# Peptides against a protein of PDB entry 4J2C, part 5

Target 1, 107 residues: chain A of PDB entry 4J2C
Amino acid sequence: MEDPFFVVKGEVQKAVNTAQGLFQRWTELLQDPSTATREEIDWTTNELRNNLRSIEWDLEDLDETISIVEANPRKFNLDATELSIRKAFITSTRQVVRDMKDQMSTS

## One batch from the design tools (peptide; made by RFdiffusion4, then SolubleMPNN)

Design b1_p8_7_s3 (from b1_p8_7, 3 letters changed)
Fold by OpenDDE base, seed 1:
Structure b1_p8_7_s3 (fold): chain B 107 residues (1-107), chain A 8 residues (1-8)
Amino acid sequence: as target 1 above (107 residues)
Amino acid sequence: SPLDEFYL
């Protein structure tokens, strides 16, 4: 059986890219209200929140796989470097999401 | 989920 970790990782990466684009538009709309409609603000905000929520959910699942591997390392026999890369991805992605959420909550 | 099938 092929390890599905990288498939989910790829989906998270795509969602991050999408969220970053939505976040940029979100900031633009708030920066100049004269160019913003309520409909676009609502749509952008909702899409952004949906993407962020999806990312967070996938990160939880990915993080759980780390715990499972570490609890039974012999079963999976993952390379230490690979495991570190997986952990780093989760950590850095959570930071990216947190930064966007922090700015949204203060606006 | 695919993750469950592989890791659980």
Scores: peptide ipSAE 0.582, ipTM 0.939, DockQ to the pose 0.893
Fold by OpenDDE base, seed 3:
Structure b1_p8_7_s3 (fold): chain B 107 residues (1-107), chain A 8 residues (1-8)
Amino acid sequence: as target 1 above (107 residues)
Amino acid sequence: SPLDEFYL
């Protein structure tokens, strides 16, 4: 059985890329109101929030798998380097999400 | 969830 961690990781990565594009557009719309419509701002904001929530949900699930592995390492027999990469991915992705959320909340 | 089948 293939480890589904990488499947979910891939989905998170796609969602991050989508969110970053939406965030960039969101920033552009707010920086130049003359070219922005309320409809596009609202749509962009909603899509961005949806993607961010999806990412956070998946990261929580991925983080739980790490806890499970660490509680029963013999069952999974993961390489230490692989485990570190998984942890780093979650940590760095959470920071990316946090940065976008912080900027949105202060606007 | 695909994770449940493998981890839970």
Scores: peptide ipSAE 0.575, ipTM 0.938, DockQ to the pose 0.829
Fold by OpenDDE base, seed 5:
Structure b1_p8_7_s3 (fold): chain B 107 residues (1-107), chain A 8 residues (1-8)
Amino acid sequence: as target 1 above (107 residues)
Amino acid sequence: SPLDEFYL
């Protein structure tokens, strides 16, 4: 059975890329109100928040797998390097999401 | 979910 961690990781990475595109458009719309409609602002904001929420949910699930592996390392036989990579991915991705959310909440 | 099947 293949480890589904990498499947979810890939989905998160795609969602991050999508969110970054939406965030870019969101910032552009707010930067130049003359080009922004309420409809597009609302759509972009909602799509962005949906993507961010999806990412956060997946990261929570991925983070739980880390705890499970660390509680029973012999069952999964993952080395320290692999666990470090997984932890780093979760940490860095959470920071990316947090940065976008912080900017959205202050605008 | 696939994660649950593998890890939980």
Scores: peptide ipSAE 0.582, ipTM 0.939, DockQ to the pose 0.885
Fold by OpenDDE base, seed 4:
Structure b1_p8_7_s3 (fold): chain B 107 residues (1-107), chain A 8 residues (1-8)
Amino acid sequence: as target 1 above (107 residues)
Amino acid sequence: SPLDEFYL
């Protein structure tokens, strides 16, 4: 069986890219009300929140796999470099999500 | 889920 970690990682990366685009549009709409409709603001906000929630859910699942691997190293035979890359991906992605959420909560 | 099948 192929390791599904990479599939979920890819889905998270796509969701991050989508969220970043939506966040940029969200910022633009709020900074220039003359070019914004309430409908687009609401749609963009909703889509952005949905993507962020999806990312957070997947990151929790990915984070759990790290714990499982570390508790059962012989079962999975992952090298230290790959495990570090996986951990770094989760940490950095959580920070990206947190930064967007922090800005949304103050606007 | 695919993760459950492989990891759990």
Scores: peptide ipSAE 0.581, ipTM 0.939, DockQ to the pose 0.893

Design b1_p8_7_s4 (from b1_p8_7, 3 letters changed)
Fold by OpenDDE base, seed 1:
Structure b1_p8_7_s4 (fold): chain B 107 residues (1-107), chain A 8 residues (1-8)
Amino acid sequence: as target 1 above (107 residues)
Amino acid sequence: SKLHEFYY
């Protein structure tokens, strides 16, 4: 069986790109209320929240696989470089999500 | 899930 980690990683990456686009629009709508409707603000906010939650859920699953691999290294036989890349992806993506959430909470 | 099938 092929390792599905990269498949989920790719899905998370796509979700991040979508979230970043929504976040940019969210920022624009709030920066210029004269061009914004409440309906679009609500839609954008909800879509953004949903995407962020989806990403966080996938990151938890991906992070759990790291723990499983580290507990059973010989079963999966992943090299240090691969594990580092996987860990770095989770860490950096969590930071990206956190930054967006922090800005949303202060707005 | 895909991950569960492989890792569990």
Scores: peptide ipSAE 0.568, ipTM 0.933, DockQ to the pose 0.869; fails the geometry check
Fold by OpenDDE base, seed 2:
Structure b1_p8_7_s4 (fold): chain B 107 residues (1-107), chain A 8 residues (1-8)
Amino acid sequence: as target 1 above (107 residues)
Amino acid sequence: SKLHEFYY
């Protein structure tokens, strides 16, 4: 069986790209009310939140796989370098999500 | 899930 970690990682990366685009539009709409409708603001906000929640859920699942691998390394035969890359991806992606959420919560 | 099938 192929390791599905990379499949989910790819889905997360795609969702991050989508979220970043939505976040940019979100900031634009709030910065210039003359170009914004309530409908687009609401749609953009909801889509952004949905993407962020999706990312967070996937990151939790990915993080759990790391714990499982570390608890039973012989079963999965992953080298330390790959494991470090996986951890770094989760950490950095969580930070990206956190930064967007922080800005949304203060606006 | 995909992850569950592989990791559990």
Scores: peptide ipSAE 0.567, ipTM 0.933, DockQ to the pose 0.892; fails the geometry check
Fold by OpenDDE base, seed 3:
Structure b1_p8_7_s4 (fold): chain B 107 residues (1-107), chain A 8 residues (1-8)
Amino acid sequence: as target 1 above (107 residues)
Amino acid sequence: SKLHEFYY
């Protein structure tokens, strides 16, 4: 069986890209109300929140796999460099999500 | 889930 970490990582990456696009549109709509409809603002906001929640959910699952590997290193036999890359991905992605959430909460 | 099948 192939390690599914990369499959979920790919899904998270796609969700991040989608969220970033939605966030950009969200910002544009709020910056120029004359070109925005309430319907699009609501749709964009809801889609953005849904994507962010999905990302956070997957990151929790990915983070747990790291704990499992570290508790049983010989079972999985992962390269130390790869493990560091996995940790860095989770950390950096959480920061990206946090930055968007922080800006949304202050608006 | 995908992860559960491999890690659990």
Scores: peptide ipSAE 0.563, ipTM 0.932, DockQ to the pose 0.850
Fold by OpenDDE base, seed 5:
Structure b1_p8_7_s4 (fold): chain B 107 residues (1-107), chain A 8 residues (1-8)
Amino acid sequence: as target 1 above (107 residues)
Amino acid sequence: SKLHEFYY
């Protein structure tokens, strides 16, 4: 069986790209109210939040796999470099999500 | 899930 980590990683990356697009539009709508409708603001906000939650959920699952691998390294035979890359991906992606959430909560 | 199938 092929390790599905990269599959989920790819899904997260796509969701991040989508969220970043939505976040950009969200900021634009709030920066210029003359171009914004409440309907679009609400839609964009909801879609953005949904994507962010999806990412966070996947990151939790990915993070759990790290713990599993570290608890039984001989079973998976991942080298230190690959494990570091996986950890870094989770950490950096969480930061990206946190940054967007922080800005949304202060608007 | 795919992760569960592989890691559990």
Scores: peptide ipSAE 0.565, ipTM 0.932, DockQ to the pose 0.898; fails the geometry check

Design b1_p8_8_s1 (from b1_p8_8, 4 letters changed)
Fold by OpenDDE base, seed 4:
Structure b1_p8_8_s1 (fold): chain B 107 residues (1-107), chain A 8 residues (1-8)
Amino acid sequence: as target 1 above (107 residues)
Amino acid sequence: SALHDFYY
């Protein structure tokens, strides 16, 4: 059985790319209200929030798998390099999400 | 879920 970590990782990566695009549009809409409709602002905001929540949920699940592996390393036989890459992905992705959320909360 | 099936 192939490790499903990579499947979820891929889904998170896609969601991040989507969120970044939505965030940019969100910023543009708020920067120039004359070109923004209520409908697009609402849609963009909701889609962005949905993507961010999806990412955060997946990251929690991914983070839990790391804890499980570290608690029973012999069962999974992951090398230190792979584990480091997984941890780095979660950490960096959380930061990306946090940055977007911080900017949204101050607008 | 896939994660659950593999890790639990």
Scores: peptide ipSAE 0.563, ipTM 0.931, DockQ to the pose 0.869
Fold by OpenDDE base, seed 5:
Structure b1_p8_8_s1 (fold): chain B 107 residues (1-107), chain A 8 residues (1-8)
Amino acid sequence: as target 1 above (107 residues)
Amino acid sequence: SALHDFYY
């Protein structure tokens, strides 16, 4: 059986790309109210939050897999480099999400 | 889920 970690990782990466696009539009709409309607602001905000929530959920699941692997390393045979890459992905992605959420809450 | 099936 193929390790599904990479499938979920790919889904997270796709969601991050989508969220970043939505975040950019969100900032543009708030920067120039003359180009913004309440409908688009609400839609963009909701879509952005939905994507961020999806990412956070997947990251939680991915983080749990790391704990499982570390608890039983012989079962999965992952080296330290691979684990470091996986951990770094989760950490950096959480930071990206947190940065967007912080800016949204500040506005 | 796929993760659960593989890791549990």
Scores: peptide ipSAE 0.565, ipTM 0.932, DockQ to the pose 0.913
Fold by OpenDDE base, seed 3:
Structure b1_p8_8_s1 (fold): chain B 107 residues (1-107), chain A 8 residues (1-8)
Amino acid sequence: as target 1 above (107 residues)
Amino acid sequence: SALHDFYY
């Protein structure tokens, strides 16, 4: 059976890219009120939040797999480098999400 | 889920 970690990782990466695009539009709308409608601001904000929540949910699941592997390393026989890459992905992605959320909460 | 099927 193929390890589904990479499938979920890909979904997270896609959601991050989408969120970053929405975040950019969100900032643009707030910086230029003359061209921004409340409808687009609300839509963009909601879509952005939905993507961020989706990412956070998937990251929790991915993070749990790390714990499972570390609890039973012989069962999965993952390379140490691979495990490090997985951990780094989760850590860095959480930071990206956190940065966007922080900026949204201060606006 | 796919993760559950593989890791559990």
Scores: peptide ipSAE 0.564, ipTM 0.932, DockQ to the pose 0.875
Fold by OpenDDE base, seed 2:
Structure b1_p8_8_s1 (fold): chain B 107 residues (1-107), chain A 8 residues (1-8)
Amino acid sequence: as target 1 above (107 residues)
Amino acid sequence: SALHDFYY
């Protein structure tokens, strides 16, 4: 079997890109009310939250795989470099999500 | 899930 980590990673990456686009629009709508409708604000906000939630869920699953690999390294035979890359992806992506959530919660 | 099938 091919390691599904990369499949989920790819899905997370796409979701991040989508979320960033939605976040940009969210920011624009709130910055200029003349260009915003309540419907679009609500839609954008909900879509953004849904994407962020999806990302967070996937990151939890990805993070768990790291723990599993580290608990049984012989079974998976992943080197330290690969694990570091995976961990870095999870950490950096969580930060990106956190930054968006923080800005949304303070608005 | 795919992750579960592979890692568990």
Scores: peptide ipSAE 0.566, ipTM 0.932, DockQ to the pose 0.951

Design b1_p8_8_s3 (from b1_p8_8, 3 letters changed)
Fold by OpenDDE base, seed 5:
Structure b1_p8_8_s3 (fold): chain B 107 residues (1-107), chain A 8 residues (1-8)
Amino acid sequence: as target 1 above (107 residues)
Amino acid sequence: SPLEEFYK
């Protein structure tokens, strides 16, 4: 059975890319109100938040797998480097999400 | 979910 971690990781990466695009548009709309409609602002904000929420939930699931592996390493026999890469991915992705959320909450 | 099935 193929490790589904990479499938979810891929979905998270895709959602991050989507969120970054939405965040860019969100920033542009607020920067120049003359180009912004309430409808687009609301749509962009909602889509962005939905993507961020999706990412956060997936990261929690991925993070749980780390704990499971570390609790029973012989069952999964994962390479230490691979485990480190997985942890780094979760940490860095959480930071990306946090940065966007922080900017949204202060605007 | 696939994760739950693989990681338990």
Scores: peptide ipSAE 0.576, ipTM 0.936, DockQ to the pose 0.842
Fold by OpenDDE base, seed 3:
Structure b1_p8_8_s3 (fold): chain B 107 residues (1-107), chain A 8 residues (1-8)
Amino acid sequence: as target 1 above (107 residues)
Amino acid sequence: SPLEEFYK
């Protein structure tokens, strides 16, 4: 059976890219209110929040798999390098999400 | 979920 970790990882990566695009548009709309409609602001904000929440949920699931692997190393036979890459992905992605959320909360 | 099936 193929390891579904990579499927979820891919979904997270796509969601991150989408969120970053939405975040950029969000900042643009707020930067120049004269060119922004309330409808687009609301849509962009909601889509952005939805993507961020989706990412956070997936990261929690991915993080859980790491705990499971570490508790049962022989069962999954993952080398230290792969495990490190997975951990780094979760950590760095959480930081990206956190940065966007921080800016949204202060704007 | 796929993760649950594989890891749990």
Scores: peptide ipSAE 0.571, ipTM 0.936, DockQ to the pose 0.874
Fold by OpenDDE base, seed 1:
Structure b1_p8_8_s3 (fold): chain B 107 residues (1-107), chain A 8 residues (1-8)
Amino acid sequence: as target 1 above (107 residues)
Amino acid sequence: SPLEEFYK
């Protein structure tokens, strides 16, 4: 059976790309109010927050799989490099989300 | 979920 980790990883990656686009628009709207409507600001902000939340939930699920694998390595027999890549993905993605959230909280 | 089924 296929490992669903990569399916969720792919969904997270798509959500990150979407969030980054929304974040860019969010930044543009706030930097130039003359081009911004309250409706678009609200829509963009809500969509961005929803995407970030979705990413965070998926990352928690992915992170749990890491713990499960590490608790029973023989069952899954994952390559050490693959496991490192999975961990790095979660860590780096969390940082990307954190950076966006930090900037949103200060605006 | 697929994750739950695979990672038991």
Scores: peptide ipSAE 0.576, ipTM 0.936, DockQ to the pose 0.847
Fold by OpenDDE base, seed 2:
Structure b1_p8_8_s3 (fold): chain B 107 residues (1-107), chain A 8 residues (1-8)
Amino acid sequence: as target 1 above (107 residues)
Amino acid sequence: SPLEEFYK
């Protein structure tokens, strides 16, 4: 059975890319009101928030798998390098999400 | 979910 961690990881990565695109547009819309409609601002904001929420939820699930593996390492037989990569992915992705959320909350 | 099935 293939480890589903990579499937979810891939989905998170795609969602991050989508969110970053939406965030860029969000920034552009707020920076130049002459090119922005309330409808697009609202749509972009909502889509962005939804993507970020989805990412955060997936990250929580991925993070839980780390705890499970560490609690029973023999069952999963993952080496330290693999676990490090997984943890780094979760940490760095959370930071990317946090940075976007921080900018949205301060604007 | 797939994660729940694999990681239990």
Scores: peptide ipSAE 0.575, ipTM 0.936, DockQ to the pose 0.842

Design b1_p8_8_s4 (from b1_p8_8, 4 letters changed)
Fold by OpenDDE base, seed 3:
Structure b1_p8_8_s4 (fold): chain B 107 residues (1-107), chain A 8 residues (1-8)
Amino acid sequence: as target 1 above (107 residues)
Amino acid sequence: SELHKFYY
Protein backbone atom coordinates (compact mmCIF):
# COMPACT_ATOMS: atom_id res chain seq x y z
CA MET B 1 0.00 0.00 0.00
CA GLU B 2 1.29 3.43 -0.96
CA ASP B 3 1.47 6.17 1.67
CA PRO B 4 -1.67 8.31 1.27
CA PHE B 5 -0.04 11.30 3.01
CA PHE B 6 0.93 12.76 -0.36
CA VAL B 7 -2.60 12.36 -1.72
CA VAL B 8 -4.06 14.38 1.15
CA LYS B 9 -1.17 16.84 0.93
CA GLY B 10 -2.05 17.39 -2.71
CA GLU B 11 -5.70 17.96 -1.86
CA VAL B 12 -4.67 20.51 0.79
CA GLN B 13 -2.43 22.28 -1.72
CA LYS B 14 -5.30 22.56 -4.18
CA ALA B 15 -7.62 23.88 -1.48
CA VAL B 16 -5.00 26.46 -0.44
CA ASN B 17 -4.66 27.68 -4.01
CA THR B 18 -8.44 27.94 -4.30
CA ALA B 19 -8.71 29.76 -0.98
CA GLN B 20 -6.00 32.24 -1.95
CA GLY B 21 -7.86 33.05 -5.14
CA LEU B 22 -11.12 33.48 -3.27
CA PHE B 23 -9.39 35.62 -0.65
CA GLN B 24 -7.99 37.90 -3.32
CA ARG B 25 -11.44 38.32 -4.86
CA TRP B 26 -12.95 38.86 -1.40
CA THR B 27 -10.44 41.67 -0.79
CA GLU B 28 -11.16 43.24 -4.18
CA LEU B 29 -14.91 43.18 -3.62
CA LEU B 30 -14.61 44.88 -0.24
CA GLN B 31 -12.14 47.49 -1.51
CA ASP B 32 -14.45 48.67 -4.30
CA PRO B 33 -18.12 48.31 -3.35
CA SER B 34 -19.25 49.99 -6.56
CA THR B 35 -18.13 46.95 -8.55
CA ALA B 36 -19.42 44.39 -6.08
CA THR B 37 -22.80 42.79 -5.53
CA ARG B 38 -23.94 41.44 -2.19
CA GLU B 39 -24.56 38.10 -3.88
CA GLU B 40 -20.95 37.77 -5.02
CA ILE B 41 -19.60 38.94 -1.67
CA ASP B 42 -21.70 36.36 0.16
CA TRP B 43 -20.81 33.58 -2.28
CA THR B 44 -17.10 34.39 -2.14
CA THR B 45 -17.11 34.62 1.65
CA ASN B 46 -18.92 31.31 2.05
CA GLU B 47 -16.70 29.48 -0.45
CA LEU B 48 -13.61 30.88 1.21
CA ARG B 49 -14.74 29.80 4.68
CA ASN B 50 -15.62 26.34 3.40
CA ASN B 51 -12.20 25.90 1.82
CA LEU B 52 -10.41 27.11 4.94
CA ARG B 53 -12.38 24.69 7.11
CA SER B 54 -11.59 21.84 4.73
CA ILE B 55 -7.89 22.67 4.89
CA GLU B 56 -7.91 22.79 8.68
CA TRP B 57 -9.66 19.43 8.83
CA ASP B 58 -7.11 17.77 6.56
CA LEU B 59 -4.21 19.37 8.44
CA GLU B 60 -5.46 17.83 11.67
CA ASP B 61 -5.52 14.42 10.02
CA LEU B 62 -2.05 14.91 8.55
CA ASP B 63 -0.74 16.10 11.90
CA GLU B 64 -2.10 12.98 13.57
CA THR B 65 -0.20 10.76 11.12
CA ILE B 66 3.03 12.43 12.25
CA SER B 67 2.23 11.62 15.86
CA ILE B 68 1.57 8.01 14.89
CA VAL B 69 4.86 7.76 13.00
CA GLU B 70 6.83 9.29 15.86
CA ALA B 71 5.24 6.82 18.27
CA ASN B 72 6.15 3.89 16.00
CA PRO B 73 9.19 4.95 13.98
CA ARG B 74 10.37 1.46 13.06
CA LYS B 75 6.96 0.44 11.73
CA PHE B 76 6.94 3.16 9.09
CA ASN B 77 10.70 3.65 8.63
CA LEU B 78 10.35 7.20 7.34
CA ASP B 79 13.42 9.24 6.48
CA ALA B 80 14.14 12.01 8.98
CA THR B 81 14.27 14.59 6.21
CA GLU B 82 10.91 13.46 4.87
CA LEU B 83 9.36 13.73 8.32
CA SER B 84 10.73 17.26 8.68
CA ILE B 85 9.27 18.22 5.31
CA ARG B 86 5.87 16.90 6.37
CA LYS B 87 5.98 18.87 9.62
CA ALA B 88 7.07 22.02 7.83
CA PHE B 89 4.22 21.68 5.34
CA ILE B 90 1.64 21.51 8.12
CA THR B 91 3.18 24.42 10.04
CA SER B 92 3.50 26.70 7.04
CA THR B 93 0.03 25.85 5.73
CA ARG B 94 -1.54 26.57 9.11
CA GLN B 95 0.15 29.96 9.05
CA VAL B 96 -1.23 30.72 5.59
CA VAL B 97 -4.73 29.83 6.77
CA ARG B 98 -4.32 31.85 9.97
CA ASP B 99 -3.27 34.94 8.02
CA MET B 100 -6.39 34.81 5.88
CA LYS B 101 -8.66 34.15 8.85
CA ASP B 102 -7.11 37.02 10.81
CA GLN B 103 -7.82 39.46 8.00
CA MET B 104 -11.37 38.20 7.59
CA SER B 105 -12.11 38.49 11.31
CA THR B 106 -10.99 42.13 11.39
CA SER B 107 -13.21 43.14 8.45
CA SER A 1 -10.35 7.26 5.13
CA GLU A 2 -7.24 6.51 3.11
CA LEU A 3 -5.07 7.81 5.95
CA HIS A 4 -6.81 5.50 8.39
CA LYS A 5 -6.24 2.47 6.17
CA PHE A 6 -2.50 3.11 6.09
CA TYR A 7 -1.72 4.51 9.52
CA TYR A 8 -4.16 2.51 11.68
Scores: peptide ipSAE 0.531, ipTM 0.924, DockQ to the pose 0.875
Fold by OpenDDE base, seed 2:
Structure b1_p8_8_s4 (fold): chain B 107 residues (1-107), chain A 8 residues (1-8)
Amino acid sequence: as target 1 above (107 residues)
Amino acid sequence: SELHKFYY
């Protein structure tokens, strides 16, 4: 069986890219009301929130796999470098999500 | 989930 970690990682990366695009549009709409409709603001906001929630859920699942591997390393036979890369991905992605959420919550 | 199938 293939390790599905990378499949989920890829889905997270795609969702991050989507969220970043939505976030940019979100900021543009709020910065220039003349170019914004309530409908687009609402749509963009909802899509952005949905993407962020999706990412957060996947990150929780990915993070759990790390704990499982560390609890039973012989079963999975992952080297330390790969595990570090996986951890770094989760940490950095959480920060990216946090930054967007922080800006949304203060606006 | 696929993660569950592999990791559990």
Scores: peptide ipSAE 0.536, ipTM 0.926, DockQ to the pose 0.917; fails the geometry check
Fold by OpenDDE base, seed 1:
Structure b1_p8_8_s4 (fold): chain B 107 residues (1-107), chain A 8 residues (1-8)
Amino acid sequence: as target 1 above (107 residues)
Amino acid sequence: SELHKFYY
């Protein structure tokens, strides 16, 4: 069986890109209320939240795989570089999500 | 999930 980690990673990356686009629009709408409708603000906010939640859920699953591999290293035979890349992806992506959520919570 | 199938 082929390792599905990269499939989920790719889905997360796609969701991050979508979220970043939504976040940019969200920021623009709030910065210039004269160009914004409440409907678009609500839509954008909801879509953004949904994407962020999806990312967080996938990151939890990906992070769990790391724990499984580290508990059973010989079963999966992942080298240190591969594990580092996987860990770094999860860490950096969580930070990206956190930054967006922090800005949304202070708005 | 695919992750579950592979890792569990």
Scores: peptide ipSAE 0.542, ipTM 0.927, DockQ to the pose 0.890; fails the geometry check
Fold by OpenDDE base, seed 5:
Structure b1_p8_8_s4 (fold): chain B 107 residues (1-107), chain A 8 residues (1-8)
Amino acid sequence: as target 1 above (107 residues)
Amino acid sequence: SELHKFYY
């Protein structure tokens, strides 16, 4: 069976790209109220939050796999480099999400 | 989930 980590990783990456697009539009709408409707602001905000929550949920699952691998390394035979890449992906993606959430909470 | 199937 193929390791599904990469499938979920890919889904997270797609969700991040989507969220970043929504975040950009969200910032544009708030920067120029003359171009914004409440409907679009609400839609964009909701879609953005949904994507961010989806990412966070997947990251928790991915992070759990790291713990499982580290608890039983012989079962999975992942080298240190691959494990580091997986950890770095989770860490950096969490930071991306956190940055967007921080800006949304202070608007 | 697929993750569960593989890792558990």
Scores: peptide ipSAE 0.534, ipTM 0.925, DockQ to the pose 0.912; fails the geometry check

## One batch from the design tools (peptide; made by RFdiffusion4, then SolubleMPNN)

Design b1_p9_1_s1 (from b1_p9_1, 3 letters changed)
Fold by OpenDDE base, seed 1:
Structure b1_p9_1_s1 (fold): chain B 107 residues (1-107), chain A 9 residues (1-9)
Amino acid sequence: as target 1 above (107 residues)
Amino acid sequence: MTVSELYKL
């Protein structure tokens, strides 16, 4: 059967796509207040924050699996390429989340 | 789900 790592990875990827859509709407609403209701701004902001927090939690879980694998390499027998891909996914996804959070905190 | 917990088994 498939490694459960990829189940959570897939969930994170879907959440990132959702967050990016919400972030785009968030920026649009703030760029043109005449098209924005307070209700939609609040909804979008809350949904975005919820998604980002969910992603961050999952990334911590995925990151912990890396530590477990590296501490017990013979138990899991993952090749270097796969481990690198997993690490790169976590690093790049954290950057995507950080970029959105930075823009939200400065707006 | 928590994958890390599964990995600890």
Scores: peptide ipSAE 0.622, ipTM 0.950, DockQ to the pose 0.758
Fold by OpenDDE base, seed 5:
Structure b1_p9_1_s1 (fold): chain B 107 residues (1-107), chain A 9 residues (1-9)
Amino acid sequence: as target 1 above (107 residues)
Amino acid sequence: MTVSELYKL
């Protein structure tokens, strides 16, 4: 029924939401060491990295579908607007992930 | 199965 692209898109969106929550906690723990334990920092960091890795993997999968669609336009019949939305989602989500990773690498 | 693999079918 539903295009499987949107199934993965939904999973990515959920993972982004989870990652952003973990990232917020990660920043809070590092901002105030009196409220942090090494165990919580490590757990939060690992969970965050796992989510980010999952997102990146799914984005590569979604990105490949773009190439497949563009190579086979008659098969999918997606208009330029829909493809633009899909591309924008991948690009913007990659940037969100990159921003978190950049901050983690500098701390 | 990945979505890209589904698209290849």
Scores: peptide ipSAE 0.620, ipTM 0.949, DockQ to the pose 0.821
Fold by OpenDDE base, seed 2:
Structure b1_p9_1_s1 (fold): chain B 107 residues (1-107), chain A 9 residues (1-9)
Amino acid sequence: as target 1 above (107 residues)
Amino acid sequence: MTVSELYKL
């Protein structure tokens, strides 16, 4: 049985890719209003926000698993390297989300 | 699904 951590990790990675595409389109629509309809702007904005929210929710879940593992490490038999990789994934992904959110909040 | 809930089992 595969560790379910990787299932959610994979879902987060897919959501990040989707969000990045939506963010690019969002940027394009705002940079050239002549190519944008309000309908597409609204759709893109909503889809982007939904994806970012989904990512953040999953990251909180993944982050909680870190705490659970650290509280009872022998139960899960994870080495320090794997735990570091998991932490790094959460940290770096949060930064990616934060960067997009920061730009959206200023527009 | 929540992984954290699975980890608590």
Scores: peptide ipSAE 0.615, ipTM 0.949, DockQ to the pose 0.786
Fold by OpenDDE base, seed 4:
Structure b1_p9_1_s1 (fold): chain B 107 residues (1-107), chain A 9 residues (1-9)
Amino acid sequence: as target 1 above (107 residues)
Amino acid sequence: MTVSELYKL
């Protein structure tokens, strides 16, 4: 009986990996316009934005579970270590997303 | 799916 938290966590991790690859390509395309087509730039940008939005939505959901658990710890029986890992994952992932978004907004 | 909704059950 796996905790459904890990299902979404896994999806977020996959989306992060995908986004990082797309972000790299996005940077490359904008760095050298001669190697970029409008079609690829648009596709890459849209895919990147889609992944980032997906991640942010999932992180909000995961973050809410933290609040729910902390409001009723006896119901979930999660140890402090696991809770810390969950919090750290959300925090670090948000930072990764923020960094990409910041760079996109300044380009 | 929303995990938070599942947690509320």
Scores: peptide ipSAE 0.621, ipTM 0.950, DockQ to the pose 0.767

